# Peptides against a protein of PDB entry 7SID: the designs that were tried, part 10

Target 1, 151 residues: chain A of PDB entry 7SID
Amino acid sequence: LHMYLMLLKELPGEEYPLPMEDVLELLKPLSNVCSLYRRDQDVCKTILNHVLHVVKNLGQSNMDSENTRDAQGQFLTVIGAFWHLTKERKYIFSVRMALVNCLKTLLEADPYSKWAILNVMGKDFPVNEVFTQFLADNHHQVRMLAAESIN

## One batch from the design tools (peptide; aimed at target 1 S35)

Design b1_p12_3_s2 (made by RFdiffusion4, then SolubleMPNN; from b1_p12_3, 11 letters changed)
Fold by OpenDDE base, seed 1:
Order: C-alpha cells, then sequence, then structure tokens
Structure b1_p12_3_s2 (fold): chain B 151 residues (1-151), chain A 12 residues (1-12)
C-alpha cells in the first residue's frame, strides 16, 4: 500500500502529463487497493486525494485513443464505487470532500459528461448529475465545496 | 448486502 500511494502522490498531473500506457499501469491495482481498504476512512481519503492527478492527466490525453477509454473506464469504476458507498453513508465528510474534488476535476475536464459517466449497478450516472447531489450533503463543508465549484 | 455490491462494482 505504501509504495502504491507514493506512486500516486508523485504523479505530475496536468503540468507534466504521462503517456497513457503509464497511466494504465498505475490504475491496474487501484480497484483492488480500494476494495481492500474500503472500510479505512484515512486510506480512502488519501487515495482519493492522490488520484486527482490521474484525473488531470486523463483530461490532457487523446480522447480518441483506446488506451484513454480503458484508463477512463478503470478510473470511473473506482469513483463510482466510492460514490455508491457515499450514498449509503459509509464515508465520513473528509472522504466525501476528497470525492467532490475528484468530481469537480472531472467536470473541469469534461463539462458535458461526454465520457465522465459513472456506471453503478448497471445504470449510468453522468458526473454532472452526480455532482449536484452534494449540494444537499449533510456536512456544511461538503455543501460549500460543491457550491463553490458551480460558481 | 451493500459490501457485496461494492465489491461487484469494483470487479466489474
Amino acid sequence: as target 1 above (151 residues)
Amino acid sequence: DLEQQYLQILNS
């Protein structure tokens, strides 16, 4: 876990985009790591904070590439899972804050949710629709963060 | 079971 988190943390992001092949390699263990530590709020928060760089990197890639679609799919699967557990009130506000930041970054890269669509339990949820739900979050800081992102 | 559903999402 420590090694993987270090790799995520050191991802340059938008300023220094990596080849999509490298992004794919980094994303391969992500779902397994998230699954293993799904009940650990601190680890989940850390993961979500670090994958912000992945979102920024995806936004700078060639959208017509098969590798891009693959990377997007792997990433969105994880985000969808976090969102699903959030809907079931399994994550504390600090984790939800990190998730909102991820969704905000996705909207910046894809304002019309052309590719940023969460598939959860066989249903598609565009990120722009998902994001607005956090305006009604129970925690004031989460609501504020969501509201600031719209303005 | 929500946990089971979560695992299914991650492994889809």
Scores: peptide ipSAE 0.313, ipTM 0.891, DockQ to the pose 0.142
OpenDDE base, seeds 2, 3, 4, 5: peptide ipSAE 0.064, 0.086, 0.106, 0.274; ipTM 0.725, 0.756, 0.770, 0.876; seed 3 fails the geometry check

Design b1_p12_3_s3 (made by RFdiffusion4, then SolubleMPNN; from b1_p12_3, 10 letters changed)
Fold by OpenDDE base, seed 4:
Structure b1_p12_3_s3 (fold): chain B 151 residues (1-151), chain A 12 residues (1-12)
Amino acid sequence: as target 1 above (151 residues)
Amino acid sequence: DLEEKYNKILNS
């Protein structure tokens, strides 16, 4: 786990994107890691914080590429699962804060939700619609983060 | 596939 998290943390920024093939290799284990540690709040928060770099890389590639669509799908699957578990009240506020930051980054990369669409329980939800729901979060810090991200 | 990965996370 720690080695994988370190790799995610060391991803280069938007100015120096990785080849999409490398992004795919990093995303392949992600769902397994999330599955193993979904009940560990600290690990989930760390994962969400580190995958912010992945979003920045995804926005640098050709949208028509098969590899790009694959990478987007791999990433959105994880985010969709975290969103679903959030709706089931499985995560404390610190994890939800990290998720809001991920959604914010997605909106920055795809403001019109052309590809940033979460499939939750077989139904599609654009990220902007999902993001709006955090304005009604039970925790004041989550509501504040969501509200300030709209401006 | 992606659906399998999604379900694996939710059912873990």
Scores: peptide ipSAE 0.672, ipTM 0.958, DockQ to the pose 0.962
OpenDDE base, seeds 1, 2, 3, 5: peptide ipSAE 0.670, 0.669, 0.668, 0.670; ipTM 0.958, 0.958, 0.958, 0.958

Design b1_p12_3_s4 (made by RFdiffusion4, then SolubleMPNN; from b1_p12_3, 9 letters changed)
Fold by OpenDDE base, seed 2:
Structure b1_p12_3_s4 (fold): chain B 151 residues (1-151), chain A 12 residues (1-12)
Amino acid sequence: as target 1 above (151 residues)
Amino acid sequence: SLQEQYNQILNS
């Protein structure tokens, strides 16, 4: 786990994007890791914070490639699962804040939700629609973070 | 598949 999280953390940002093939390699174990640690709030928070670099890479890639669609799909699957569990009140505010940051980054990369769509329980939800729900979050810090992200 | 990954996380 620690080695994997380190790799995610050290992923280059917008100034030096990785080839999509390399991004895919990093995403391959992500769903497995999330499955193993979904009940660990600290690990989930860490995962969400580190995958922010992945979002930046996804937003700068050629949207027409199969690898890009694959990478986007794998990433959004994880985000969708975290959103689903959030709706079920499984995550504390610190994890929800990390999720909001992920959604914010997605909106910056895809403001019209061309690809940033979450599939939850077989239904598609644009990220902007999901994001607005955090404006009514029970925790004040989450509401504030969501509100600040709109500007 | 993506659906399998989704289910894996939710059913873990």
Scores: peptide ipSAE 0.718, ipTM 0.965, DockQ to the pose 0.964
OpenDDE base, seeds 1, 3, 4, 5: peptide ipSAE 0.716, 0.717, 0.717, 0.715; ipTM 0.965, 0.965, 0.965, 0.965

Design b1_p12_4 (made by RFdiffusion4)
Pose (drawn by RFdiffusion4):
Structure b1_p12_4 (pose): chain A 151 residues (1-151), chain P 12 residues (1-12)
Amino acid sequence: as target 1 above (151 residues)
Amino acid sequence: DLEEEQEKFLEA
């Protein structure tokens, strides 16, 4: 777990992007890793805080081949699964704050929501519309974080 | 395949 979190945190870089196949290799076990630790709040928070580093390489669309969409789908499905579970009151405010940080990073990467769309229950939600929903949260810290990051 | 991985996570 430590090895994988370290690789996720360190390998992606903004100045010189990795090949997309490497991004796919990084994102391949993430679904299973999140599946094991679904119950644990601390691990989930740590996982989200570490995976928010891959958006810098994911946002590149110059080489918009099939691998790009495959990696974007692989990441967006996990993010949407966390959001859906959060809507059902399954996570504490720490995981919600980490998810807010991830969504803020996604909004930074794709301001027009061309590709950053969460898919859940056969429906699609743009990240910008989802982000404004956190202004009505039950925890003050998450509301303040969303309000401050609304810019 | 991605839909199956998402359902597996939600049902874990």

Design b1_p12_4_s1 (made by RFdiffusion4, then SolubleMPNN; from b1_p12_4, 6 letters changed)
Fold by OpenDDE base, seed 1:
Structure b1_p12_4_s1 (fold): chain B 151 residues (1-151), chain A 12 residues (1-12)
Amino acid sequence: as target 1 above (151 residues)
Amino acid sequence: SLAKEQERFLNS
């Protein structure tokens, strides 16, 4: 886990995007890691904070590439799961804050949710629609972050 | 495959 988290942490931002092939390799173990530590709030927060760089890489790539679609699918599968578990009240506010930041970054890359669509249990949920739900979050900091992001 | 991965995540 620690080695994987270090790799995610060291990902460059928009200034130095990784080749999509490298992004795919980093995403392969993500779902498994999240599954193993889904009940550990600190680990989940850390993971969500680190994958922000992955979102930035996805937004800077050729959207018509097969590898891009594959990477987007793998990433959105995990984000969709975090969102679903959030609706089930499985995560504390700090994890939800990190998730909102991920969704915000997705909207910055894809404001009209052309590809940023969460599929959960076979149903599609555009991120722009999902994001607005956090305006009604029980924690004031989550509401504030969501509200500031749409202005 | 992605659906199976998500299911494992949600049911873990």
Scores: peptide ipSAE 0.678, ipTM 0.960, DockQ to the pose 0.887
OpenDDE base, seeds 2, 3, 4, 5: peptide ipSAE 0.678, 0.677, 0.677, 0.676; ipTM 0.960, 0.959, 0.960, 0.959

Design b1_p12_4_s2 (made by RFdiffusion4, then SolubleMPNN; from b1_p12_4, 5 letters changed)
Fold by OpenDDE base, seed 1:
Structure b1_p12_4_s2 (fold): chain B 151 residues (1-151), chain A 12 residues (1-12)
Amino acid sequence: as target 1 above (151 residues)
Amino acid sequence: DLEEKQQAFLNS
């Protein structure tokens, strides 16, 4: 876990994007790592904070590439799972804050949710629609972050 | 494949 988290942490932002094939290889084990530590709030928060850089890479690449679509799928699968478990009240506010930041970054890269669509249990949920649900979050800081992001 | 990964995550 430590080595994997370090790799995610060291991902460059928009200034120096990685090749999509490298991003894809980093994303493939992500769901397994999240599954193993889904009940560890601190690890989940750390993972979500680190994958922010991955979102930036996804938004700066050729959207027509097969590797781009695959990488987007791998990432959105994990975000969709975190969102679903959030609805089931499995995560504390700090994890939800990190998730909102991921969704915010997705909206910045794809404001109209052309590719940023969460598929959970066979149903599609555009991120722009999912994001508005956090305006009604039980924690004031989560509501504030969501509200500031849409202004 | 992705659905299976997600299901494993949700059921863990």
Scores: peptide ipSAE 0.691, ipTM 0.961, DockQ to the pose 0.885
OpenDDE base, seeds 2, 3, 4, 5: peptide ipSAE 0.688, 0.687, 0.690, 0.688; ipTM 0.960, 0.960, 0.960, 0.960

Design b1_p12_4_s3 (made by RFdiffusion4, then SolubleMPNN; from b1_p12_4, 8 letters changed)
Fold by OpenDDE base, seed 4:
Structure b1_p12_4_s3 (fold): chain B 151 residues (1-151), chain A 12 residues (1-12)
Amino acid sequence: as target 1 above (151 residues)
Amino acid sequence: SLQQQQQAFLNS
């Protein structure tokens, strides 16, 4: 886990994107790692904080390539799962804070949710619609973070 | 599939 998290953390951002093939390879085990630690709040927070680098990398890539679509799909699958479990109140505020940051970064890369669409159990949820829900989060810090993102 | 991966995550 720690080695994988380090790789995610060290992933170059928007200024120096990695080849999409490399990004895709890093995303392949992500869902499994999240599954193993889904009940560990601290690990989930750390994972979400580190995958911010992946979003920044995806934003500068060729959106028409197959590898880009695959990478986006892998990433959105995980984010969608975290969001769904958040709706089920499985995560404390610190994890939700990290998720909001991921959603914010997605919106910065795709303001009109052309590709940033969460599919959960066969149903589509555009990230811009998902994001606004955190403006009404029960925790004040989550609301404040969400508000900072749109104001 | 992505759906199967997500389902495994949601039910883990």
Scores: peptide ipSAE 0.681, ipTM 0.960, DockQ to the pose 0.945
OpenDDE base, seeds 1, 2, 3, 5: peptide ipSAE 0.680, 0.681, 0.679, 0.677; ipTM 0.959, 0.959, 0.959, 0.959

Design b1_p12_4_s4 (made by RFdiffusion4, then SolubleMPNN; from b1_p12_4, 6 letters changed)
Fold by OpenDDE base, seed 1:
Structure b1_p12_4_s4 (fold): chain B 151 residues (1-151), chain A 12 residues (1-12)
Amino acid sequence: as target 1 above (151 residues)
Amino acid sequence: SLEEQQQAFLNS
């Protein structure tokens, strides 16, 4: 876990994106790692904070490539799962804050939800629609973060 | 598949 988190943390920022092939390789084990530690709030928070760099890479890549579509699918699968478990009240506010930041970054990269669509249990949820639900979050900091992103 | 991966995550 720690080695994987280290690699995820070392992803370059928006100014120096990785090749999509490299991003894809880093995303492949992500769902398994999340599954193993889904009940560990600190690990989940850390993972969500680190994958922010992945979103930045996805937003600056050619959306027509097979690797891009595959990477998007891998990432959105995990985000969708976090979203679903959030609805089931499985995560504390700090994890939800990290999730909102991921969704915010997705909206910045894809404001019209052309590819940023969460598929959960066979249903599609555009990120822009999902994001607005955090305006009604039980924790004030989550609501504030969501509201700041809309303004 | 991605669906299977997500289901495993949700049921873990």
Scores: peptide ipSAE 0.694, ipTM 0.960, DockQ to the pose 0.914
OpenDDE base, seeds 2, 3, 4, 5: peptide ipSAE 0.693, 0.694, 0.693, 0.691; ipTM 0.960, 0.960, 0.960, 0.960

Design b1_p12_5 (made by RFdiffusion4)
Pose (drawn by RFdiffusion4):
Structure b1_p12_5 (pose): chain A 151 residues (1-151), chain P 12 residues (1-12)
Amino acid sequence: as target 1 above (151 residues)
Amino acid sequence: SLTEEQESFLNA
């Protein structure tokens, strides 16, 4: 777990992007890793805080081949799964704050929501519309974080 | 495949 978190945190870089096949290799075990630790709040928070680093390489669309959409789907489905589970009151405010940070990073990467769309229950939600929902949260810290990051 | 991976996480 430590090895995988360290690779996720360190390998992606903004100045010189990785090949997309390497991004796919990084994102391949993430679904299983998140599946094991679905119950644990601390591990889920740590996973989200570490995976928010991949958006810098994911946001590149110059080489918009099939691998790009595959990697974007692989990441967005996990993010949508976390959001859906959060809507059902399944996570504490720490995981919600980490998810807000991830969504803020996604908004930074794709301001127009061309590709950053969460898919859940056969429906699609743009990240910008989902982000404003956190202004009505039950925890003050998450609301303040969303209000401050609303810019 | 992605739908199966999402459903596997949600039903874990």

Design b1_p12_5_s1 (made by RFdiffusion4, then SolubleMPNN; from b1_p12_5, 6 letters changed)
Fold by OpenDDE base, seed 2:
Structure b1_p12_5_s1 (fold): chain B 151 residues (1-151), chain A 12 residues (1-12)
Amino acid sequence: as target 1 above (151 residues)
Amino acid sequence: SLEEQQQAILNS
């Protein structure tokens, strides 16, 4: 886990995007890691914070590439899972804060949710619609972060 | 599949 998280943390971000093939390879273990540690709030927070670099990389990629769509799918699958578990009140505010940051970055890259769509249990949820739900979050810091992200 | 991966997270 620590070695994988280190790779995510050290991933070049917006300033130096990686080839999509490398991004895809890094995303392959992500769902497995999440499934193993989803009940650990600290690990989930760390994962969400580190994958921000991946989001920034995805936003600058060629959207017409098959590898891009595959990488986006791998990432959105995990984000969709975390969002669903958030709705089921499985995560504390610090994890939700990290999730909002991920959604904010997605909205910056895709403000009209052309590709940033969460598919959960066969249903599609555009990120711009998902994001508005955090404006009504029970924790004040989450609401504040969501409100600031829209401005 | 992506659906199976997501299911694994949701049911873990």
Scores: peptide ipSAE 0.780, ipTM 0.973, DockQ to the pose 0.909
OpenDDE base, seeds 1, 3, 4, 5: peptide ipSAE 0.780, 0.780, 0.778, 0.778; ipTM 0.973, 0.973, 0.973, 0.973

Design b1_p12_5_s2 (made by RFdiffusion4, then SolubleMPNN; from b1_p12_5, 5 letters changed)
Fold by OpenDDE base, seed 1:
Structure b1_p12_5_s2 (fold): chain B 151 residues (1-151), chain A 12 residues (1-12)
Amino acid sequence: as target 1 above (151 residues)
Amino acid sequence: SLEEQQQAFLNS
């Protein structure tokens, strides 16, 4: 876990994106790692904070490539799962804050939800629609973060 | 598949 988190943390920022092939390789084990530690709030928070760099890479890549579509699918699968478990009240506010930041970054990269669509249990949820639900979050900091992103 | 991966995550 720690080695994987280290690699995820070392992803370059928006100014120096990785090749999509490299991003894809880093995303492949992500769902398994999340599954193993889904009940560990600190690990989940850390993972969500680190994958922010992945979103930045996805937003600056050619959306027509097979690797891009595959990477998007891998990432959105995990985000969708976090979203679903959030609805089931499985995560504390700090994890939800990290999730909102991921969704915010997705909206910045894809404001019209052309590819940023969460598929959960066979249903599609555009990120822009999902994001607005955090305006009604039980924790004030989550609501504030969501509201700041809309303004 | 991605669906299977997500289901495993949700049921873990």
Scores: peptide ipSAE 0.694, ipTM 0.960, DockQ to the pose 0.906
OpenDDE base, seeds 2, 3, 4, 5: peptide ipSAE 0.693, 0.694, 0.693, 0.691; ipTM 0.960, 0.960, 0.960, 0.960

Design b1_p12_5_s3 (made by RFdiffusion4, then SolubleMPNN; from b1_p12_5, 5 letters changed)
Fold by OpenDDE base, seed 2:
Structure b1_p12_5_s3 (fold): chain B 151 residues (1-151), chain A 12 residues (1-12)
Amino acid sequence: as target 1 above (151 residues)
Amino acid sequence: SLEEEQQRILNS
């Protein structure tokens, strides 16, 4: 886990995007790691914070390539899972804040939710619609973060 | 599949 999280943390951001092939390699174990540690709030927060760099890479990639679609799918699968578990009240505010930051970055990369769509249990949820739900979050810091992201 | 991967997270 530590080594994987370190790799995610060291991923170059928007200023120096990695080849999509390299992004895919980093995303391959992500769902497995999330499955193992979904009940650990601290680990989930850390994962969400580190995958922000992945979102930035995805936003600058050629959207027409198969590798891009694959990477987007793998990433959105995890985000969709975290969102679903959030709706089930499984995560504390700090994890939800990290999730909001991910969603914010997605909206910046894809304002019209052309590819930023969460598929959960066979249903599609555009990120812009998902994001508005956090404006009514029970925790004031989450509401504040969501509101700031709209501006 | 992606659906299977997501289900693993949800059921873990």
Scores: peptide ipSAE 0.758, ipTM 0.969, DockQ to the pose 0.916
OpenDDE base, seeds 1, 3, 4, 5: peptide ipSAE 0.757, 0.756, 0.755, 0.755; ipTM 0.969, 0.969, 0.969, 0.969; seed 3 fails the geometry check

Design b1_p12_5_s4 (made by RFdiffusion4, then SolubleMPNN; from b1_p12_5, 4 letters changed)
Fold by OpenDDE base, seed 3:
Structure b1_p12_5_s4 (fold): chain B 151 residues (1-151), chain A 12 residues (1-12)
Amino acid sequence: as target 1 above (151 residues)
Amino acid sequence: SLKEEQEKILNS
């Protein structure tokens, strides 16, 4: 786990995108790691903070290839799961704040939700629609973070 | 599949 998290943390940001093949290799174990540690709030927060680099790389991809769609799908699968568990009130505010940052970055990369769509249990949820729900979050810091993202 | 991977997270 720690080696994987370190690798995610060291990913270059928007200024230096990685080849899509490298992104795919990093995404392959992500769902399994999330599954193993979904009940650990600190680990989930750390994962969400580190995958911000993945979002930035996905946003910089101008290739409409199978690899791009695969990478987007794998990433959105995990984000969709975290969002669903948030709806079930499984995560504390610090994890929700990390999730909001991920959603904010997705909206910056895809303002019209062309590919940034969460599919959960067979239903599609555009990220822009999902994001607005955090404006009504029970925790004031989450609401504030969401509101700052709109301005 | 992606569906199976998501279910692992949701049901773990």
Scores: peptide ipSAE 0.745, ipTM 0.968, DockQ to the pose 0.922
OpenDDE base, seeds 1, 2, 4, 5: peptide ipSAE 0.745, 0.745, 0.744, 0.743; ipTM 0.968, 0.968, 0.968, 0.968

Design b1_p12_6 (made by RFdiffusion4)
Pose (drawn by RFdiffusion4):
Structure b1_p12_6 (pose): chain A 151 residues (1-151), chain P 12 residues (1-12)
Amino acid sequence: as target 1 above (151 residues)
Amino acid sequence: LDELHETTEELL
């Protein structure tokens, strides 16, 4: 787990992007890793805080081949799964804060929501519309984080 | 990472 979190945190870089096949290799076991630790709040928070680093390489669309959409789908489906589970009151405010940070990073990467759309229950939600929902949260710290990051 | 993927699949 430590090895995988370290690789996720360190390998992606903004100045010189990785090949997309390497991004796919990085994102391949993430679904299983999240599946094992669905119950644990601390691990989920750590996982989210470490995966928010891949959006810098994911946002590149110059080489918009099939691998780009495959990697974007692989990431967005995990993010949407976390968001859906959060809507059902399944996570504590720490995981919600980490998800807010991830969504803020996604908004930074794709301001127009061309590709950053969460898919859940056969429906699609743009990240910008989802982000404003956190202004009505039950925890003050998450609301303040969303209000401050609303820019 | 291939070994990690197989191990996590076997655990599940």

Design b1_p12_6_s1 (made by RFdiffusion4, then SolubleMPNN; from b1_p12_6, 4 letters changed)
Fold by OpenDDE base, seed 2:
Structure b1_p12_6_s1 (fold): chain B 151 residues (1-151), chain A 12 residues (1-12)
Amino acid sequence: as target 1 above (151 residues)
Amino acid sequence: LDELLEELEKLL
């Protein structure tokens, strides 16, 4: 886990994007790691904070390649799962804040939700629609973070 | 791809 998290953390952002093939290699174990540590709030928070670098890479990539679609799909599957569990009140506010940061970054990369769409239980939810729900979050810090992201 | 979601729903 430690080594994997370090790799995610050290992933270059917008200034120096990695080849999509390398991004895919980093995303391959992500679903398994999230599943394994789904009940560990601290690990979930750390994962969500580190995958922000992945979002930045995805936002600069050519959206027409199969590898790009694959990478987007793998990432959005994880985000969708975290969002779903958030709606079920399974995560504390600090995890929700990390999720909001991910969603904010997605909206910056894809303001019209062309590819930033969460598929949950066979239904599609554009990230812009998902994001507005956090304006009504039970925790004031989450609401504030969501509000400042819109401005 | 709902595999992770399905697994989480079963276990949580």
Scores: peptide ipSAE 0.051, ipTM 0.764, DockQ to the pose 0.071
OpenDDE base, seeds 1, 3, 4, 5: peptide ipSAE 0.039, 0.041, 0.036, 0.039; ipTM 0.689, 0.747, 0.689, 0.686; seed 4 fails the geometry check

Design b1_p12_6_s2 (made by RFdiffusion4, then SolubleMPNN; from b1_p12_6, 4 letters changed)
Fold by OpenDDE base, seed 4:
Structure b1_p12_6_s2 (fold): chain B 151 residues (1-151), chain A 12 residues (1-12)
Amino acid sequence: as target 1 above (151 residues)
Amino acid sequence: LDELTKELEELL
């Protein structure tokens, strides 16, 4: 786990995107890691914070490639799962903060939610619509972060 | 696309 998290942390930002093939390799174990540590709030927070780099890479990639679509799908599946469980009140505010940051970054890359769509339980939820829900979050810091993102 | 969500939901 720690080695994997370190790899995620060391990903370059939006200024230096990785080849999509490398992004895919990093995403492959992500769902399994999230599942394994789903009840560990600290690990979930760390994962969400580190995958911000993945979002930045995805946002600057050629969205027409098969690899990009695959990477987007894998990433959005994870984000969708976290969002779904957040709605079920399974995560503390710090995890929700990290999730909002991910959603914020997604919206920066895709303001109109052309590809940033969460598919949860067979239903599609555009990130721009999902994001508004955090404006009404129970924790003030989450609301503030969400509000700052749209101003 | 639903696999992870279902897995997490069922095990939480």
Scores: peptide ipSAE 0.053, ipTM 0.752, DockQ to the pose 0.070
OpenDDE base, seeds 1, 2, 3, 5: peptide ipSAE 0.032, 0.032, 0.041, 0.052; ipTM 0.685, 0.682, 0.723, 0.740

Design b1_p12_6_s3 (made by RFdiffusion4, then SolubleMPNN; from b1_p12_6, 4 letters changed)
Fold by OpenDDE base, seed 4:
Structure b1_p12_6_s3 (fold): chain B 151 residues (1-151), chain A 12 residues (1-12)
Amino acid sequence: as target 1 above (151 residues)
Amino acid sequence: LDELLEELESLL
């Protein structure tokens, strides 16, 4: 876990995106890691903070590429799962704040939700629609973060 | 992709 998290942390920013092949390799174990540590709030927060770099890389890629669609799908699956579990009150505010930052970064990369659509339980939810729900979060810091991200 | 989604939702 530590080595994987360190690798995620060291991802280049949007100015120097990784080849999509490398992004795919990094995403392959992500779902398993998230599943294994789903009850560890600190690990979940760390994962969400580090995958911000992945979002930036995905935003720089050609959407018509098969590898890009694959990477986007794998990433959105994980984000969708975190969002779903958030609605079920499984995560504390610090994890929800990290998720809001991920959603904010997704909207920056895809303002019109061309590809940033969460599929949960067979239903599609555009990220912009999902994001606005955090304006009514039970925790004041989460509401403030969401509000500041929109304005 | 759909299979992965179903698996992840079942595991998480």
Scores: peptide ipSAE 0.046, ipTM 0.734, DockQ to the pose 0.081
OpenDDE base, seeds 1, 2, 3, 5: peptide ipSAE 0.033, 0.042, 0.034, 0.038; ipTM 0.673, 0.735, 0.721, 0.721; seeds 1, 3, 5 fail the geometry check

Design b1_p12_6_s4 (made by RFdiffusion4, then SolubleMPNN; from b1_p12_6, 4 letters changed)
Fold by OpenDDE base, seed 5:
Structure b1_p12_6_s4 (fold): chain B 151 residues (1-151), chain A 12 residues (1-12)
Amino acid sequence: as target 1 above (151 residues)
Amino acid sequence: LDELEEELEKLL
């Protein structure tokens, strides 16, 4: 876990995107790591904070390649799972803050949710529609973060 | 909680 988190943390930002092949290699263990530590709030928060770099890389990549679609699918599956558990009120506010930041970054790259669509239990949920739900979050800091993201 | 975990396993 420590080594994997370190690799995620050291990823370049949106100004220096990685080759899609490298992104795919980093995404391969992501679902397993998230599943294994889904009950650990601190680990989940850390993972979500670090995968912001993955979102930035995906947003700067050529969306026409098969590898890009594969990377998007793997990443959005994980985000969809975190969102689903958030709706069930299983994560504390700090984890929800990190999730909102991920969704915010997705909206910056895809404002109309052309590819940023969460598939949960066979149903599609555009991120721009999902994001508005956090405006009514129980925690004031989450509401404020969501509000500043749409302004 | 157990039911939710089973659903999560299907998602990830």
Scores: peptide ipSAE 0.048, ipTM 0.697, DockQ to the pose 0.050
OpenDDE base, seeds 1, 2, 3, 4: peptide ipSAE 0.041, 0.041, 0.047, 0.040; ipTM 0.688, 0.687, 0.739, 0.693

